# Peptides against a protein of PDB entry 3EFO: the designs that were tried, part 15

Target 1, 262 residues: chain A of PDB entry 3EFO
Amino acid sequence: SQLADLYKSCETDALINFFAKSAFKAVLHQPLKVIREILVNQTAHMLACYRKNCASPSAASQLILPDSMKVLPVYMNCLLKNCVLLSRPEISTDERAYQRQLVMTMGVADSQLFFYPQLLPIHTLDVKSTMLPAAVRCSESRLSEEGIFLLANGLHMFLWLGVSSPPELIQGIFNVPSFAHINTDMTLLPEVGNPYSQQLRMIMGIIQQKRPYSMKLTIVKQREQPEMVFRQFLVEDKGLYGGSSYVDFLCCVHKEICQLLN

## One batch from the design tools (peptide)

Design b1_p12_1_s4 (made by RFdiffusion4, then SolubleMPNN; from b1_p12_1, 7 letters changed)
Fold by OpenDDE base, seed 4:
Structure b1_p12_1_s4 (fold): chain B 262 residues (1-262), chain A 12 residues (1-12)
Amino acid sequence: as target 1 above (262 residues)
Amino acid sequence: TSSVLIDMKALE
């Protein structure tokens, strides 16, 4: 059907960009609560329409997503959890304004990365490979105390170190003997010069490529206070300022879809 | 039509 074809051709990244810009424009003249409700409603309606008209019958307990929109909910949740759409006094007006303006000027690729960061397990780097490590889901569940992860969202870059990260990697990256010796005040990695260090720097360079903004590097140690900032970018988890986890959001969307169809 | 099915009961 034409409708089915439409869903097949749907580009989630473009939709998210559109929804983001629309929502961020609406912030100027509509209450945040209304904007959030509209976004959830639109998400539910799109998916309800698919379930009704395009999808094969399935149990009501199942959420059905067209393949082209399989990541729409997670991105939508990220959008909903963005500081621009949150009514929290902890978030300054300046910060909201700043991020709003940034997103309003972002292309599709930029906004995609902005809302859902790239999280790379760099402890698995193959120094002999030019391939980027496969990104993992932005959730604490994907972190490891033994791991080292690089996170980037187009604006910020974080190097997260697990408390039990391998000393050899720490030595390779920072030229220090242990986790405790890592200086988190630095915004640049030292020029250690070994293959691992060079590979990491190359990866960071690749991530920075074609990004409109230079990403500042923040080194984060697990269980230290600054980690809280990093955790905010684990967008599938529950947000600090009242945002839902991805799972909770899925439940919410599913419930609304069911209400629309039943 | 290719679809992704998520068992919501499993998520709860």
Scores: peptide ipSAE 0.436, ipTM 0.918, DockQ to the pose 0.922
Fold by OpenDDE base, seed 3:
Structure b1_p12_1_s4 (fold): chain B 262 residues (1-262), chain A 12 residues (1-12)
Amino acid sequence: as target 1 above (262 residues)
Amino acid sequence: TSSVLIDMKALE
């Protein structure tokens, strides 16, 4: 059917870009609450239509996503949790204005990375391999106290260090004997020169490639105050300012779909 | 069309 073909041809990254720009334009003329409701409604309607007209029958307790939109909900939740769409006094007008303008000029690839960061387990690096480590989901559940992770969203780059990260890796990256000796005020990694350090720098370089903005590096120690900023980029978790987790959002969308179809 | 099914009960 024509409708089935439409869903097959759908590009989630393009849709998110469109929804983001539309929403961020609308903030100038409409209440944030209304904008958020529209976004959720649009998501639910799209998926309800698919379930009704394209999907094979399944239990009502199942959420059905077309393959082309399997990541639409997670990106939509990220959009909804963006500071531009949040009505919190803790968020400055300047920050909202800044991010709004940034997104309004972003291409599809830029906005995709912006809304859902890359989170790479650096502690798993094989110095003999030229392959990048596989990204993990942006959730605290994927972090490890024994691990080291690199996060990038096209604007910011974070190197997160677990409290029990291996001393040998600490030495390899920072040329210091332990976690406690790491200076988090630095914005550049030292030129240690060992294979591990070189590989990490290579990865950082690859991430920076083809990005319109130079990403400043922030070193974050687990359980220190700056980690709170880092956690804001774990977009699948519950947000600091009341944003839903990905799981909660799925439940919300599913409920609305059921309401539309019943 | 291929679909992805998520068991919502499992997420609760």
Scores: peptide ipSAE 0.448, ipTM 0.922, DockQ to the pose 0.927
Fold by OpenDDE base, seed 1:
Structure b1_p12_1_s4 (fold): chain B 262 residues (1-262), chain A 12 residues (1-12)
Amino acid sequence: as target 1 above (262 residues)
Amino acid sequence: TSSVLIDMKALE
């Protein structure tokens, strides 16, 4: 069917780019509440239509996503949780304006990375491999106290270190004997020169490649105050300013789909 | 059409 073909050809990253720009334009003349409702409604309607017309029958308790839209909900939730669309007094007008303008000029690839960061387990690096480590989901549940993770969203880069991160890796990256000796005020990694350090630098270079902005590096130690900033980029978790977790959003969307189909 | 199924009960 024509509808089935449409869903097969759908590109979630392009849709999110479109929805983001549309929403951020609408902010200038529509209430934020209305904009958020429209985005949720559009998501629910698209998925309800798929369930009704394209999907094989399934239990009502199951959420059905076309393969082309399997990540649509998570990106949509990230969009909804962006400071531009949040009605919080803690968020300055300047910050909203800044991020709005940034997104309005972003291409599809840029907005994809912006809304859902890459989170890479650096502690699993194979120094003999030229491949990037497999990204993990952006959630605290995927972090480990023994791990070291690199997060990048096209604008910022974070190197997160667990409190029990391997001393040998710390030595390899920072040329210091322990976690406690790491200086988090630095924005550049030292030129240690060992294979692990070189591999990490290569990965950082690959991530930076083809990005329009130079990403500033922030070193983050687990359980220190600056970690709170880092955690805001774990977009599948509950947001600081009232945004839903990914799971909560899925429940919300599922409920609305059911309402549309009943 | 290929679909992804999420068991919403399992998420609760």
Scores: peptide ipSAE 0.446, ipTM 0.921, DockQ to the pose 0.925
Fold by OpenDDE base, seed 5:
Structure b1_p12_1_s4 (fold): chain B 262 residues (1-262), chain A 12 residues (1-12)
Amino acid sequence: as target 1 above (262 residues)
Amino acid sequence: TSSVLIDMKALE
């Protein structure tokens, strides 16, 4: 069917880019609440249509996504949680304007990375491997006190260190004996020269490649005050200034779909 | 059409 073909050809990254730019344009003449409602409704309608017309029958308790849209909900939630669309007094007008302008000029690849960052467990690095470590989901649940993670969203880069991160890795990266000795005011990693350090630098370089903006590095220690900024990029979690977790959003979408179909 | 199924009960 024409609908089936449409869903097969759908590209989530392109859709998110479209929705983001449309929404961010709409903020100039529509209330934020209305814009958010439109986005949720559009998401629900697309998925409801798929369930009704394209999907095989399944239990009502299951959310059915076309394969091409399997990550649509998580990205949509990230969009909804962006400061441009949040109606919170804690968010400055300047920040809204800044991010709005950034996204309005982003290509598909840029917006995808912007809304859903890469979170890489660099504590698992194999110094003999030329491959990037597999990204993990952007949630606190994927962090560990023993881990070291690199987060990048095309604009910012964070190196997050758990309080119990291995001293040998700390020494390898920073050339200091312990977690306590790490200087978080640094914006550049020292050139320690060991294989681990070199590999990390290489990974950072790869991430920076083909990005329109130079990402500033922020070193973040777990449980220190600056970690709060880092946690805002864990987009699958509940946002600091509102917005649902990914799980909560899935529930919301599922309920809306059920309401549309019943 | 290939689909991804998420069990919403498992998320509760």
Scores: peptide ipSAE 0.450, ipTM 0.921, DockQ to the pose 0.933

Design b1_p12_2 (made by RFdiffusion4)
Fold by OpenDDE base, seed 3:
Structure b1_p12_2 (fold): chain B 262 residues (1-262), chain A 12 residues (1-12)
Amino acid sequence: as target 1 above (262 residues)
Amino acid sequence: SVTEDGTVYTFS
């Protein structure tokens, strides 16, 4: 059908960019609650229309998403959980204003990375390979106490270290004997010079490449207070200040779709 | 994905 073709041609990243800019513009003249409701409604309406006009007959308990919109809900949830729309108390007014302004000027690729960070398992690096490690989903469930992860969203870069991260990797990255010896106040990795360190630096360089802003590096130790900032970027998890997990958001959207189709 | 209420999320 013509509608099916339209949905197949849908570019989720472009839609998120549009919705983000529209929502962030609306913040100036509409309550945040209303804006969030509009975004959820728009998401539900789009998916409801697909089910009504394009999807094969299925049970009401089944939510059918087209491949072209597969990642729309997760990105929409990220948008809804952004500090501009949630107004988290730990974020200053100036910071919210800054982020709003940044997003208003972001291209499609920039906003995609901004709302859903890249999370890389650095502890799995093969120094003999030129391939980058595959990104994992932005959730605590994908972290490991024995692991080291690099997170980047185009504005910030975090190196997260598990409490049981291998001493050999700690030595390779920081040239210190153990996790406890890592200085989290540093914003630059030391020039250790071994293959592992060089590969990590290369990856960081690739991530920074073609980004309009220089990302500051933050070293984060698991279970230390600054880790709370890092966890805010695990966007699929439940937020501390009212943000839903991705699973909860899907349930919410599904309920609304069912209401629209009844 | 399958939720506690039996909802199934599928992609096509």
Scores: peptide ipSAE 0.033, ipTM 0.594, DockQ to the pose 0.203
Fold by OpenDDE base, seed 2:
Structure b1_p12_2 (fold): chain B 262 residues (1-262), chain A 12 residues (1-12)
Amino acid sequence: as target 1 above (262 residues)
Amino acid sequence: SVTEDGTVYTFS
């Protein structure tokens, strides 16, 4: 199913917004470890309650998620991996303060996008279609060396280029002959004027719509040093600064659920 | 915050 279909649950989005703001407020007077534990426990308890009282009997090895909460663990993991909740010396206090303040003022829609970015396969665009490409999961596993992906989280916008990106698309977007010629110092796409370029710009415009902040565009080439920054937004992967992958988090939550129920 | 079963975890 399309990622967009998975995130139709307004309830989950609202919960994440609530938990994020609550946790970020708590950072001022509670240890990060405690806050993280609370968030994990909240997740486990909610899911355990559902499993116990609402779900049909299932094997202990199976994690049952209600439709309204299917994306909850994903978002929770993203929240837990946010720099505000990570006690890593590599993260400056200024950065923590900045993101904390940002989230504290975010609405539900903003926080949804912030914690789980849109990752769009731009290389699949049909210039004759008015439909946006279906978003893919925010994981390296969903990228391809032949692909071009647009990532946006409401604050940042990245255009990621695989090392084997189609030259014709590169030409269409950047008006350069090859991957090597792409200037990653650009903050704006050139107005090439062809249908593909126009469609990409249209998509970028749609993504920018209704967002309170203007998203800075960063062009990222695969395997170049700046890609490391981009990878931090692949929120389902293991975090650079100690955050778990989504899979690992699911395992953690599942174990806790089992402990609660069995 | 409150869980579905009414369990409350305090962030203060």
Scores: peptide ipSAE 0.036, ipTM 0.567, DockQ to the pose 0.030; fails the geometry check
Fold by OpenDDE base, seed 5:
Structure b1_p12_2 (fold): chain B 262 residues (1-262), chain A 12 residues (1-12)
Amino acid sequence: as target 1 above (262 residues)
Amino acid sequence: SVTEDGTVYTFS
């Protein structure tokens, strides 16, 4: 159908960019509560229309998402959890103003990465491959104490190390014998020169490519204080300031869709 | 994926 084609032609990254800029513009003249409600309603309405007009018959307990919007809920949840729309007292006005201005100038690709970071399992690198490792979902559940992960959102870059990270990888990246010897105050990786180090640097370079800002690197050890900052970028989790997890948001959207279809 | 309430999400 023509409507189905329309949904298929929609790009989630373009939608989230539009919603983000619209919401951030509205912050100047509408209450945050209203803005959040509008975003949720828009999401539910779009998905409800798809289900009603495009989706094959399915059980009531099943929510069908078009390929073009299959990740819309997770991105929308990320938008809703942004400091600009949360306006928590713990977040300074300057920070909210800064992020608002940043997003207002972002292109589609920039906002996509900003709201949903890339989380790469560095411990799985094939030094013989020039391909980037497959990104994992931005959730603590995808981390492992034995793993090393690189997170990037276009503004920040984090290298997260599990407490049980392989010593050989630590040696390869930092040229130190163990996890305890890693200096988290460094903002640049050392020039170790081995294939693994070179591969990681290449990956970081690829991620930095075509980004408007140079991403500051932060080294994060699991269970140390700076990990709390890192966890804020695991956007599918609940969040520090009471934002919904991805799962909780999906439930919320599903309930609203059902109400719209009644 | 399946949520806690048993809802299934399918991508098509």
Scores: peptide ipSAE 0.018, ipTM 0.535, DockQ to the pose 0.227
Fold by OpenDDE base, seed 1:
Structure b1_p12_2 (fold): chain B 262 residues (1-262), chain A 12 residues (1-12)
Amino acid sequence: as target 1 above (262 residues)
Amino acid sequence: SVTEDGTVYTFS
Protein backbone atom coordinates (compact mmCIF):
# COMPACT_ATOMS: atom_id res chain seq x y z
CA SER B 1 0.00 0.00 0.00
CA GLN B 2 0.98 3.62 -0.38
CA LEU B 3 0.94 4.03 3.37
CA ALA B 4 3.18 1.04 3.88
CA ASP B 5 5.61 2.43 1.36
CA LEU B 6 5.64 5.71 3.22
CA TYR B 7 6.60 4.00 6.45
CA LYS B 8 9.23 1.93 4.71
CA SER B 9 10.81 5.09 3.37
CA CYS B 10 10.61 6.88 6.70
CA GLU B 11 13.91 8.17 8.04
CA THR B 12 13.85 8.16 11.81
CA ASP B 13 16.94 10.30 12.17
CA ALA B 14 15.38 13.00 10.01
CA LEU B 15 12.18 12.87 12.02
CA ILE B 16 14.02 13.22 15.29
CA ASN B 17 15.91 16.20 13.94
CA PHE B 18 12.63 17.77 12.90
CA PHE B 19 10.88 17.02 16.18
CA ALA B 20 13.81 18.25 18.21
CA LYS B 21 14.00 21.56 16.40
CA SER B 22 10.24 21.98 16.47
CA ALA B 23 10.07 21.26 20.17
CA PHE B 24 13.04 23.46 20.99
CA LYS B 25 11.44 26.30 19.08
CA ALA B 26 8.13 25.73 20.82
CA VAL B 27 9.60 26.03 24.32
CA LEU B 28 9.76 29.77 23.77
CA HIS B 29 5.98 30.12 23.66
CA GLN B 30 4.41 26.88 24.90
CA PRO B 31 4.43 25.09 28.25
CA LEU B 32 6.85 22.19 28.55
CA LYS B 33 4.03 19.89 29.57
CA VAL B 34 2.21 20.56 26.33
CA ILE B 35 5.33 20.03 24.26
CA ARG B 36 6.07 16.70 25.91
CA GLU B 37 2.49 15.58 25.42
CA ILE B 38 2.64 16.46 21.75
CA LEU B 39 5.83 14.49 21.24
CA VAL B 40 4.48 11.42 22.99
CA ASN B 41 1.21 11.70 21.12
CA GLN B 42 2.96 12.01 17.78
CA THR B 43 5.07 8.96 18.53
CA ALA B 44 2.07 6.90 19.55
CA HIS B 45 0.01 8.13 16.63
CA MET B 46 2.62 7.23 14.03
CA LEU B 47 3.13 3.78 15.46
CA ALA B 48 -0.61 3.26 15.85
CA CYS B 49 -1.21 4.13 12.22
CA TYR B 50 1.46 1.70 11.14
CA ARG B 51 0.03 -1.05 13.30
CA LYS B 52 -3.48 -0.44 12.05
CA ASN B 53 -2.76 -0.10 8.37
CA CYS B 54 0.52 -1.83 7.64
CA ALA B 55 1.53 -4.33 10.28
CA SER B 56 0.80 -8.03 10.16
CA PRO B 57 -1.85 -9.28 12.55
CA SER B 58 -0.50 -9.55 16.08
CA ALA B 59 -1.65 -9.78 19.64
CA ALA B 60 -2.77 -6.56 21.27
CA SER B 61 -0.09 -7.06 23.89
CA GLN B 62 2.63 -6.78 21.27
CA LEU B 63 4.24 -3.61 20.05
CA ILE B 64 5.69 -4.05 16.59
CA LEU B 65 8.25 -1.53 15.43
CA PRO B 66 8.85 -1.31 11.70
CA ASP B 67 12.44 -1.27 10.52
CA SER B 68 12.13 2.31 9.33
CA MET B 69 10.99 3.52 12.74
CA LYS B 70 12.44 0.90 15.07
CA VAL B 71 14.59 3.50 16.82
CA LEU B 72 11.99 6.27 16.86
CA PRO B 73 10.81 5.69 20.43
CA VAL B 74 14.40 5.37 21.56
CA TYR B 75 15.34 8.75 20.17
CA MET B 76 12.07 10.30 21.22
CA ASN B 77 12.68 9.30 24.81
CA CYS B 78 16.15 10.79 24.59
CA LEU B 79 14.65 14.02 23.27
CA LEU B 80 12.10 14.10 26.07
CA LYS B 81 14.87 13.67 28.62
CA ASN B 82 16.97 16.50 27.24
CA CYS B 83 17.49 19.36 29.67
CA VAL B 84 15.72 21.76 27.32
CA LEU B 85 12.46 19.88 27.78
CA LEU B 86 12.87 19.21 31.51
CA SER B 87 11.63 21.63 34.13
CA ARG B 88 14.07 21.07 36.96
CA PRO B 89 15.66 23.71 39.15
CA GLU B 90 18.96 21.82 39.04
CA ILE B 91 19.29 22.71 35.37
CA SER B 92 20.47 26.24 34.80
CA THR B 93 18.83 28.54 32.30
CA ASP B 94 22.17 28.97 30.61
CA GLU B 95 22.55 25.25 30.06
CA ARG B 96 19.08 25.03 28.58
CA ALA B 97 19.77 27.94 26.29
CA TYR B 98 23.10 26.51 25.23
CA GLN B 99 21.80 23.08 24.31
CA ARG B 100 18.75 24.59 22.65
CA GLN B 101 20.92 26.66 20.36
CA LEU B 102 23.21 23.73 19.64
CA VAL B 103 20.41 21.47 18.49
CA MET B 104 18.77 24.21 16.46
CA THR B 105 21.85 24.29 14.25
CA MET B 106 22.52 20.55 14.07
CA GLY B 107 22.17 18.48 10.95
CA VAL B 108 20.51 15.10 10.91
CA ALA B 109 23.69 13.15 11.58
CA ASP B 110 24.73 15.49 14.37
CA SER B 111 21.44 15.31 16.22
CA GLN B 112 21.34 11.55 15.87
CA LEU B 113 24.64 11.14 17.66
CA PHE B 114 23.83 13.89 20.12
CA PHE B 115 20.64 12.29 21.38
CA TYR B 116 21.91 8.72 21.28
CA PRO B 117 25.63 8.40 21.92
CA GLN B 118 27.91 5.80 20.49
CA LEU B 119 29.11 3.38 23.16
CA LEU B 120 31.98 1.11 22.13
CA PRO B 121 33.50 -1.80 24.05
CA ILE B 122 37.16 -0.91 23.77
CA HIS B 123 38.32 -3.92 25.75
CA THR B 124 37.25 -6.14 22.85
CA LEU B 125 39.46 -4.43 20.30
CA ASP B 126 41.34 -6.48 17.78
CA VAL B 127 44.58 -4.63 17.20
CA LYS B 128 44.87 -6.23 13.78
CA SER B 129 41.43 -5.12 12.63
CA THR B 130 40.59 -1.86 10.91
CA MET B 131 36.93 -2.19 11.81
CA LEU B 132 35.25 -0.38 14.65
CA PRO B 133 33.90 -2.56 17.41
CA ALA B 134 30.16 -3.06 17.43
CA ALA B 135 28.41 -0.44 19.53
CA VAL B 136 26.31 -1.49 22.50
CA ARG B 137 23.10 -0.02 23.87
CA CYS B 138 23.57 3.03 26.06
CA SER B 139 22.65 1.42 29.36
CA GLU B 140 24.52 0.51 32.50
CA SER B 141 23.34 -3.05 31.95
CA ARG B 142 25.69 -3.25 28.98
CA LEU B 143 28.74 -2.17 30.95
CA SER B 144 31.10 -4.60 32.63
CA GLU B 145 33.37 -4.13 35.62
CA GLU B 146 36.00 -5.93 33.59
CA GLY B 147 35.47 -3.70 30.58
CA ILE B 148 36.63 -0.43 29.08
CA PHE B 149 34.14 1.60 27.07
CA LEU B 150 34.35 4.66 24.87
CA LEU B 151 31.31 6.93 24.68
CA ALA B 152 30.89 9.79 22.23
CA ASN B 153 27.94 12.08 21.53
CA GLY B 154 29.56 14.53 19.13
CA LEU B 155 30.37 17.02 21.87
CA HIS B 156 31.97 14.90 24.57
CA MET B 157 34.04 11.77 24.63
CA PHE B 158 34.32 9.55 27.69
CA LEU B 159 36.63 6.66 28.37
CA TRP B 160 35.00 4.58 31.09
CA LEU B 161 37.02 2.01 33.00
CA GLY B 162 35.59 -0.75 35.10
CA VAL B 163 37.10 -1.35 38.52
CA SER B 164 38.31 -4.73 37.29
CA SER B 165 39.46 -3.62 33.86
CA PRO B 166 42.46 -5.63 32.64
CA PRO B 167 45.77 -4.29 33.95
CA GLU B 168 47.43 -5.12 30.65
CA LEU B 169 44.99 -2.84 28.83
CA ILE B 170 45.47 -0.11 31.41
CA GLN B 171 49.19 -0.40 30.86
CA GLY B 172 48.66 -0.35 27.13
CA ILE B 173 46.48 2.76 27.18
CA PHE B 174 47.89 4.80 30.05
CA ASN B 175 51.34 3.34 30.64
CA VAL B 176 50.59 2.88 34.34
CA PRO B 177 50.65 -0.33 36.35
CA SER B 178 47.10 -0.34 37.69
CA PHE B 179 43.63 1.15 37.77
CA ALA B 180 44.50 3.19 40.84
CA HIS B 181 47.32 4.96 39.01
CA ILE B 182 45.13 6.33 36.23
CA ASN B 183 44.92 10.11 36.33
CA THR B 184 41.34 11.10 35.58
CA ASP B 185 42.27 14.77 35.29
CA MET B 186 43.95 14.12 31.97
CA THR B 187 42.13 15.02 28.78
CA LEU B 188 44.65 13.40 26.46
CA LEU B 189 45.87 9.84 26.26
CA PRO B 190 49.61 9.37 26.49
CA GLU B 191 51.59 8.41 23.43
CA VAL B 192 52.36 4.85 24.49
CA GLY B 193 52.92 3.60 20.97
CA ASN B 194 51.89 -0.04 21.31
CA PRO B 195 49.38 -1.60 18.89
CA TYR B 196 46.48 -1.37 21.31
CA SER B 197 47.08 2.30 22.04
CA GLN B 198 47.41 3.00 18.35
CA GLN B 199 44.18 1.19 17.57
CA LEU B 200 42.31 3.11 20.24
CA ARG B 201 43.67 6.40 18.99
CA MET B 202 42.66 5.47 15.47
CA ILE B 203 39.11 4.75 16.60
CA MET B 204 38.97 8.03 18.46
CA GLY B 205 40.25 9.76 15.37
CA ILE B 206 37.61 8.18 13.15
CA ILE B 207 34.88 9.28 15.54
CA GLN B 208 36.27 12.79 15.73
CA GLN B 209 36.69 13.19 11.98
CA LYS B 210 32.97 12.75 11.43
CA ARG B 211 32.05 15.56 13.83
CA PRO B 212 32.13 19.34 13.44
CA TYR B 213 33.23 19.98 17.02
CA SER B 214 36.35 18.85 18.81
CA MET B 215 35.27 16.46 21.53
CA LYS B 216 36.89 16.81 24.91
CA LEU B 217 38.05 13.52 26.40
CA THR B 218 37.10 12.68 29.96
CA ILE B 219 38.56 9.68 31.76
CA VAL B 220 36.04 8.07 34.07
CA LYS B 221 36.68 5.45 36.72
CA GLN B 222 33.83 3.26 37.83
CA ARG B 223 32.53 4.03 41.34
CA GLU B 224 34.18 7.43 41.48
CA GLN B 225 32.04 10.54 41.85
CA PRO B 226 32.62 11.82 38.30
CA GLU B 227 30.98 8.66 36.97
CA MET B 228 27.65 10.36 37.65
CA VAL B 229 28.29 12.69 34.74
CA PHE B 230 29.04 9.76 32.48
CA ARG B 231 25.89 7.94 33.52
CA GLN B 232 23.79 10.84 32.26
CA PHE B 233 24.75 9.75 28.76
CA LEU B 234 23.47 6.23 29.27
CA VAL B 235 20.25 7.47 27.75
CA GLU B 236 18.27 4.24 27.93
CA ASP B 237 18.48 4.27 31.73
CA LYS B 238 16.28 6.28 34.03
CA GLY B 239 17.27 9.92 33.99
CA LEU B 240 18.63 11.79 36.96
CA TYR B 241 16.11 14.58 36.59
CA GLY B 242 12.87 12.68 36.16
CA GLY B 243 13.31 11.15 32.74
CA SER B 244 12.03 7.64 32.16
CA SER B 245 13.98 4.62 31.13
CA TYR B 246 13.46 3.41 27.60
CA VAL B 247 11.48 0.43 28.84
CA ASP B 248 9.18 2.64 30.87
CA PHE B 249 8.72 4.94 27.92
CA LEU B 250 7.79 2.03 25.66
CA CYS B 251 5.16 0.97 28.15
CA CYS B 252 3.76 4.47 28.13
CA VAL B 253 3.68 4.62 24.35
CA HIS B 254 2.13 1.18 24.11
CA LYS B 255 -0.70 2.18 26.40
CA GLU B 256 -1.38 5.25 24.33
CA ILE B 257 -1.33 3.22 21.12
CA CYS B 258 -3.90 0.86 22.56
CA GLN B 259 -6.09 3.80 23.46
CA LEU B 260 -5.85 5.14 19.94
CA LEU B 261 -6.76 1.80 18.40
CA ASN B 262 -9.70 1.03 20.73
CA SER A 1 21.29 3.16 18.31
CA VAL A 2 21.61 -0.60 18.30
CA THR A 3 18.35 -2.45 17.73
CA GLU A 4 17.47 -5.74 16.11
CA ASP A 5 15.46 -5.77 12.91
CA GLY A 6 11.81 -6.43 13.45
CA THR A 7 11.87 -5.47 17.09
CA VAL A 8 8.81 -6.76 18.90
CA TYR A 9 8.03 -5.96 22.50
CA THR A 10 5.38 -7.87 24.39
CA PHE A 11 3.58 -6.18 27.22
CA SER A 12 1.64 -8.29 29.74
Scores: peptide ipSAE 0.018, ipTM 0.507, DockQ to the pose 0.488

Design b1_p12_2_s1 (made by RFdiffusion4, then SolubleMPNN; from b1_p12_2, 6 letters changed)
Fold by OpenDDE base, seed 2:
Structure b1_p12_2_s1 (fold): chain B 262 residues (1-262), chain A 12 residues (1-12)
Amino acid sequence: as target 1 above (262 residues)
Amino acid sequence: TITQDGNIYTFT
């Protein structure tokens, strides 16, 4: 998929891993505000340098990224939105410490998935195909009330169900008649045995492969309270605890770049 | 509003 291709940039993946570990180390000695500002500044400076010295001439209203960094901003925003770097009283010290330690030990591949989850439209599965569905952007705008989506970030796995999910798929996955009958307390999908169920399980297995942690499955119904937890992983949207949407972040970065260049 | 075309973001 196009998205998959975009995130195959090894340079960006390595860079974000470095930035994450550097920032998470710095939290022990520097204020969070300063760390965030440094990250934004570094991003802006790198991109400004490219714009000034490497990029083809373009309008001031455009932000041009090098191919190797075309997904850098989105990862950077995800990093900035991580609980470790958010100064909110709602985030416990233990949670910050936990995630900090996790990231500090993550390799490039792990941190890539951690900061930007895979969001797969499960409702579009072709049981005749062995290919995984193309991932979509992690935003509410990509969800559908008629859809079923699997989200995974290497630590957590969510199966999100729209309120209007196809009953056939619900039956195929959960062996229940309707959306209302789905038990969200389950952490394992039933082995229904039909091709769709088997394919979903296969996909989940593939996602789990080469991950250092076993991802707990959480079933999420749209508009139920647990969905709020799921939505926190829609990293391109505005964060619950003050993190910017990707759009807002891009605007911020663009503005800073313009200031640097003008 | 931002539109994306590959590695180019256009701000409007």
Scores: peptide ipSAE 0.533, ipTM 0.948, DockQ to the pose 0.915
Fold by OpenDDE base, seed 1:
Structure b1_p12_2_s1 (fold): chain B 262 residues (1-262), chain A 12 residues (1-12)
Amino acid sequence: as target 1 above (262 residues)
Amino acid sequence: TITQDGNIYTFT
C-alpha cells in the first residue's frame, strides 16, 4: 500500500531533526506543556496509523513499530527530555537558549548523535580490528563495573571507567598502575604508544571526524561526583529533571495509541 | 514492565 511505502521510506533521523527544530521554534510562541503534548500526540498518531493500516494484527498488549521507525520513540523521548523542552528552574535560561540555537542549526546526522549519543564498550576492543565496537544502549543497565566505555554526542566525549576496570587496560590507556592513579582532570589521553592506546585514539578520531565541533574529552570514574554529569547522557534512563525513562515513555505512547484505535 | 522482541514491545 501507499501508506506502507511511506513508512518504509520514512527515516527517523530526519523526522527527529524536523520535530526538534519545529518544537524549538514553537517554544517562542507556545507553552512547553502544549509543545510536549503535540510531540507525544504526533508520535502516537503516526504509530496508530501504522498499526491500523500496515501492521499485522496483534494483541492489544503489544506495540509494533515499523522498521523505519524502530527508534522513533526513543529519539522522541530524548527530544522531550532536552533542557529546552523542560520547565525546570534548575535549568538556566542561558543553557536553554544555547541548546536551542545549537539544534536549530544542526543537520540530520548531527541532531541524531546529539539526541542519542554513541556509547561504545572500549574494554572489548580488538587491537587487530579496524572496526568500531558495536554501540550499546544508552542506559546504566548496559554499563559494567569491569568495563570502560566511550560516550560521544557530537559536543562532548566521555571516557567512563568502572571501579573494577582491568588494570591492564588502565595501564594501556593511561600508563598508570591502577584505577586510583587515573587523573580525571586531564582532557587528553597520554601518548602511551601501545596497540590498545593507538586503537582507542583511532576510534576517538573516527568519532570526531566530520563533526562540526571539537569534542572535549572528560574522564569519568564510576562513583565519583562527576559521574552524575555523565549519567545525564544515558538518555534511556530516567532524567535528572523529571524526564521519563524510555520504558515509561513507551508505556505512555502505547496507551495513547490504544485510545486512538478504540 | 515490557519485553522487547525486535520492533515488537509486549506490555505486561
Scores: peptide ipSAE 0.516, ipTM 0.945, DockQ to the pose 0.918
Fold by OpenDDE base, seed 3:
Structure b1_p12_2_s1 (fold): chain B 262 residues (1-262), chain A 12 residues (1-12)
Amino acid sequence: as target 1 above (262 residues)
Amino acid sequence: TITQDGNIYTFT
């Protein structure tokens, strides 16, 4: 009962902030491999303890997460996939140092958004709504060739356009007749003035609110070279530089939990 | 494969 109450009081966003800063501090004194193993181990131990002491009986093939930590694993995987914790030669030391310093100064809300971006289906905008569209999971499987999506992580903002994006939306946003005519070098949307354009601009403004840094907008066309950069922010997918998909990570954590409990 | 029901993930 006491443990159950403890898990109920936990806040995932605070935990991720703590784990991130702790790991990024440890990078200065510990091998990256060790740090990654510790993070996975801590995740497994927390969930194993819950399974043992708090969760209802279930099959060994099931992973039960407490409500307070239902998204802890996905954030943990995002942390593990961050360039600071990856030892790949393709990642410059400057980039690692930069992101390390950024995270070390981030508050709870900032780090949450940084590790797991907002991905919004802009093609489904209701121009009469005062609320933001519901975010979708950060995975390629949630994208559509016919869709337009806005991604933001507190530092960067991307507008992703499917190859089959509706011409009327393209016209509404960019005032050009087709996908091919969109200039991806622009960092600001044109002031077209129609309700759809205004709503999109409003949404972008809301996302920018209370963020410590101004997010530069990058226009990305599907199947063009710059899309590769965008896809790195689809954090639930397999990473370019060796990071696991969320599904693979869950399998790994589940196996470790089973080992701890058996 | 993984199926999800709320906070329960089933591995098959």
Scores: peptide ipSAE 0.532, ipTM 0.947, DockQ to the pose 0.925
Fold by OpenDDE base, seed 4:
Structure b1_p12_2_s1 (fold): chain B 262 residues (1-262), chain A 12 residues (1-12)
Amino acid sequence: as target 1 above (262 residues)
Amino acid sequence: TITQDGNIYTFT
């Protein structure tokens, strides 16, 4: 059907870019609450329409998305949780303005990465492979105290180290004997020169490629103060400033869809 | 809880 074709042709990254820019434009003349409601409503309506006209019959307990929009909700939630759309005093006006302007100028690829960061399990690196490790979902549940993760959103890059991260990897990356010896004040990785270090640097380089901004590296130790900043980028989790977890958002969307269809 | 199977989310 024409509708089915339409949904098939829609790409989440483009939609999110559109919604983001539309919303960020709207903040100048509409209340944030209204904007958020509109975004949720639009999401629900689109998906309800799909379910009604394109999707196979399913139980009310299921939310069916078109393949092209299978990750639309998660990105939408990320958008909704962006500081530009949050009315929190903890977020400075300057920060909101800055991020608003950034997004307004972002292309589709940039905004996609911006709203949903890449989170890479660096501890799984194969020094013999030139392939990037598979990204994991941006949630604390995907982290491991024994792991090392690289997070990038096109603007910032974080290297997160679990408290029990392998000493051999720590030595490989930082040339220090233990987690405690890592200096988190550095913004550049030392040139250790071993294969693992080189591989990590290569990966970081690849991530940086074709990004309009140079991503500053922040080294984060688990359970230290800077980790709180890092955790803000775990976008599927509950937001620090009142944003919903992805699970909660899905429930909300599902409920609204059901209301629209029933 | 939510389980995901591709593009299908099941709420339980």
Scores: peptide ipSAE 0.521, ipTM 0.945, DockQ to the pose 0.921

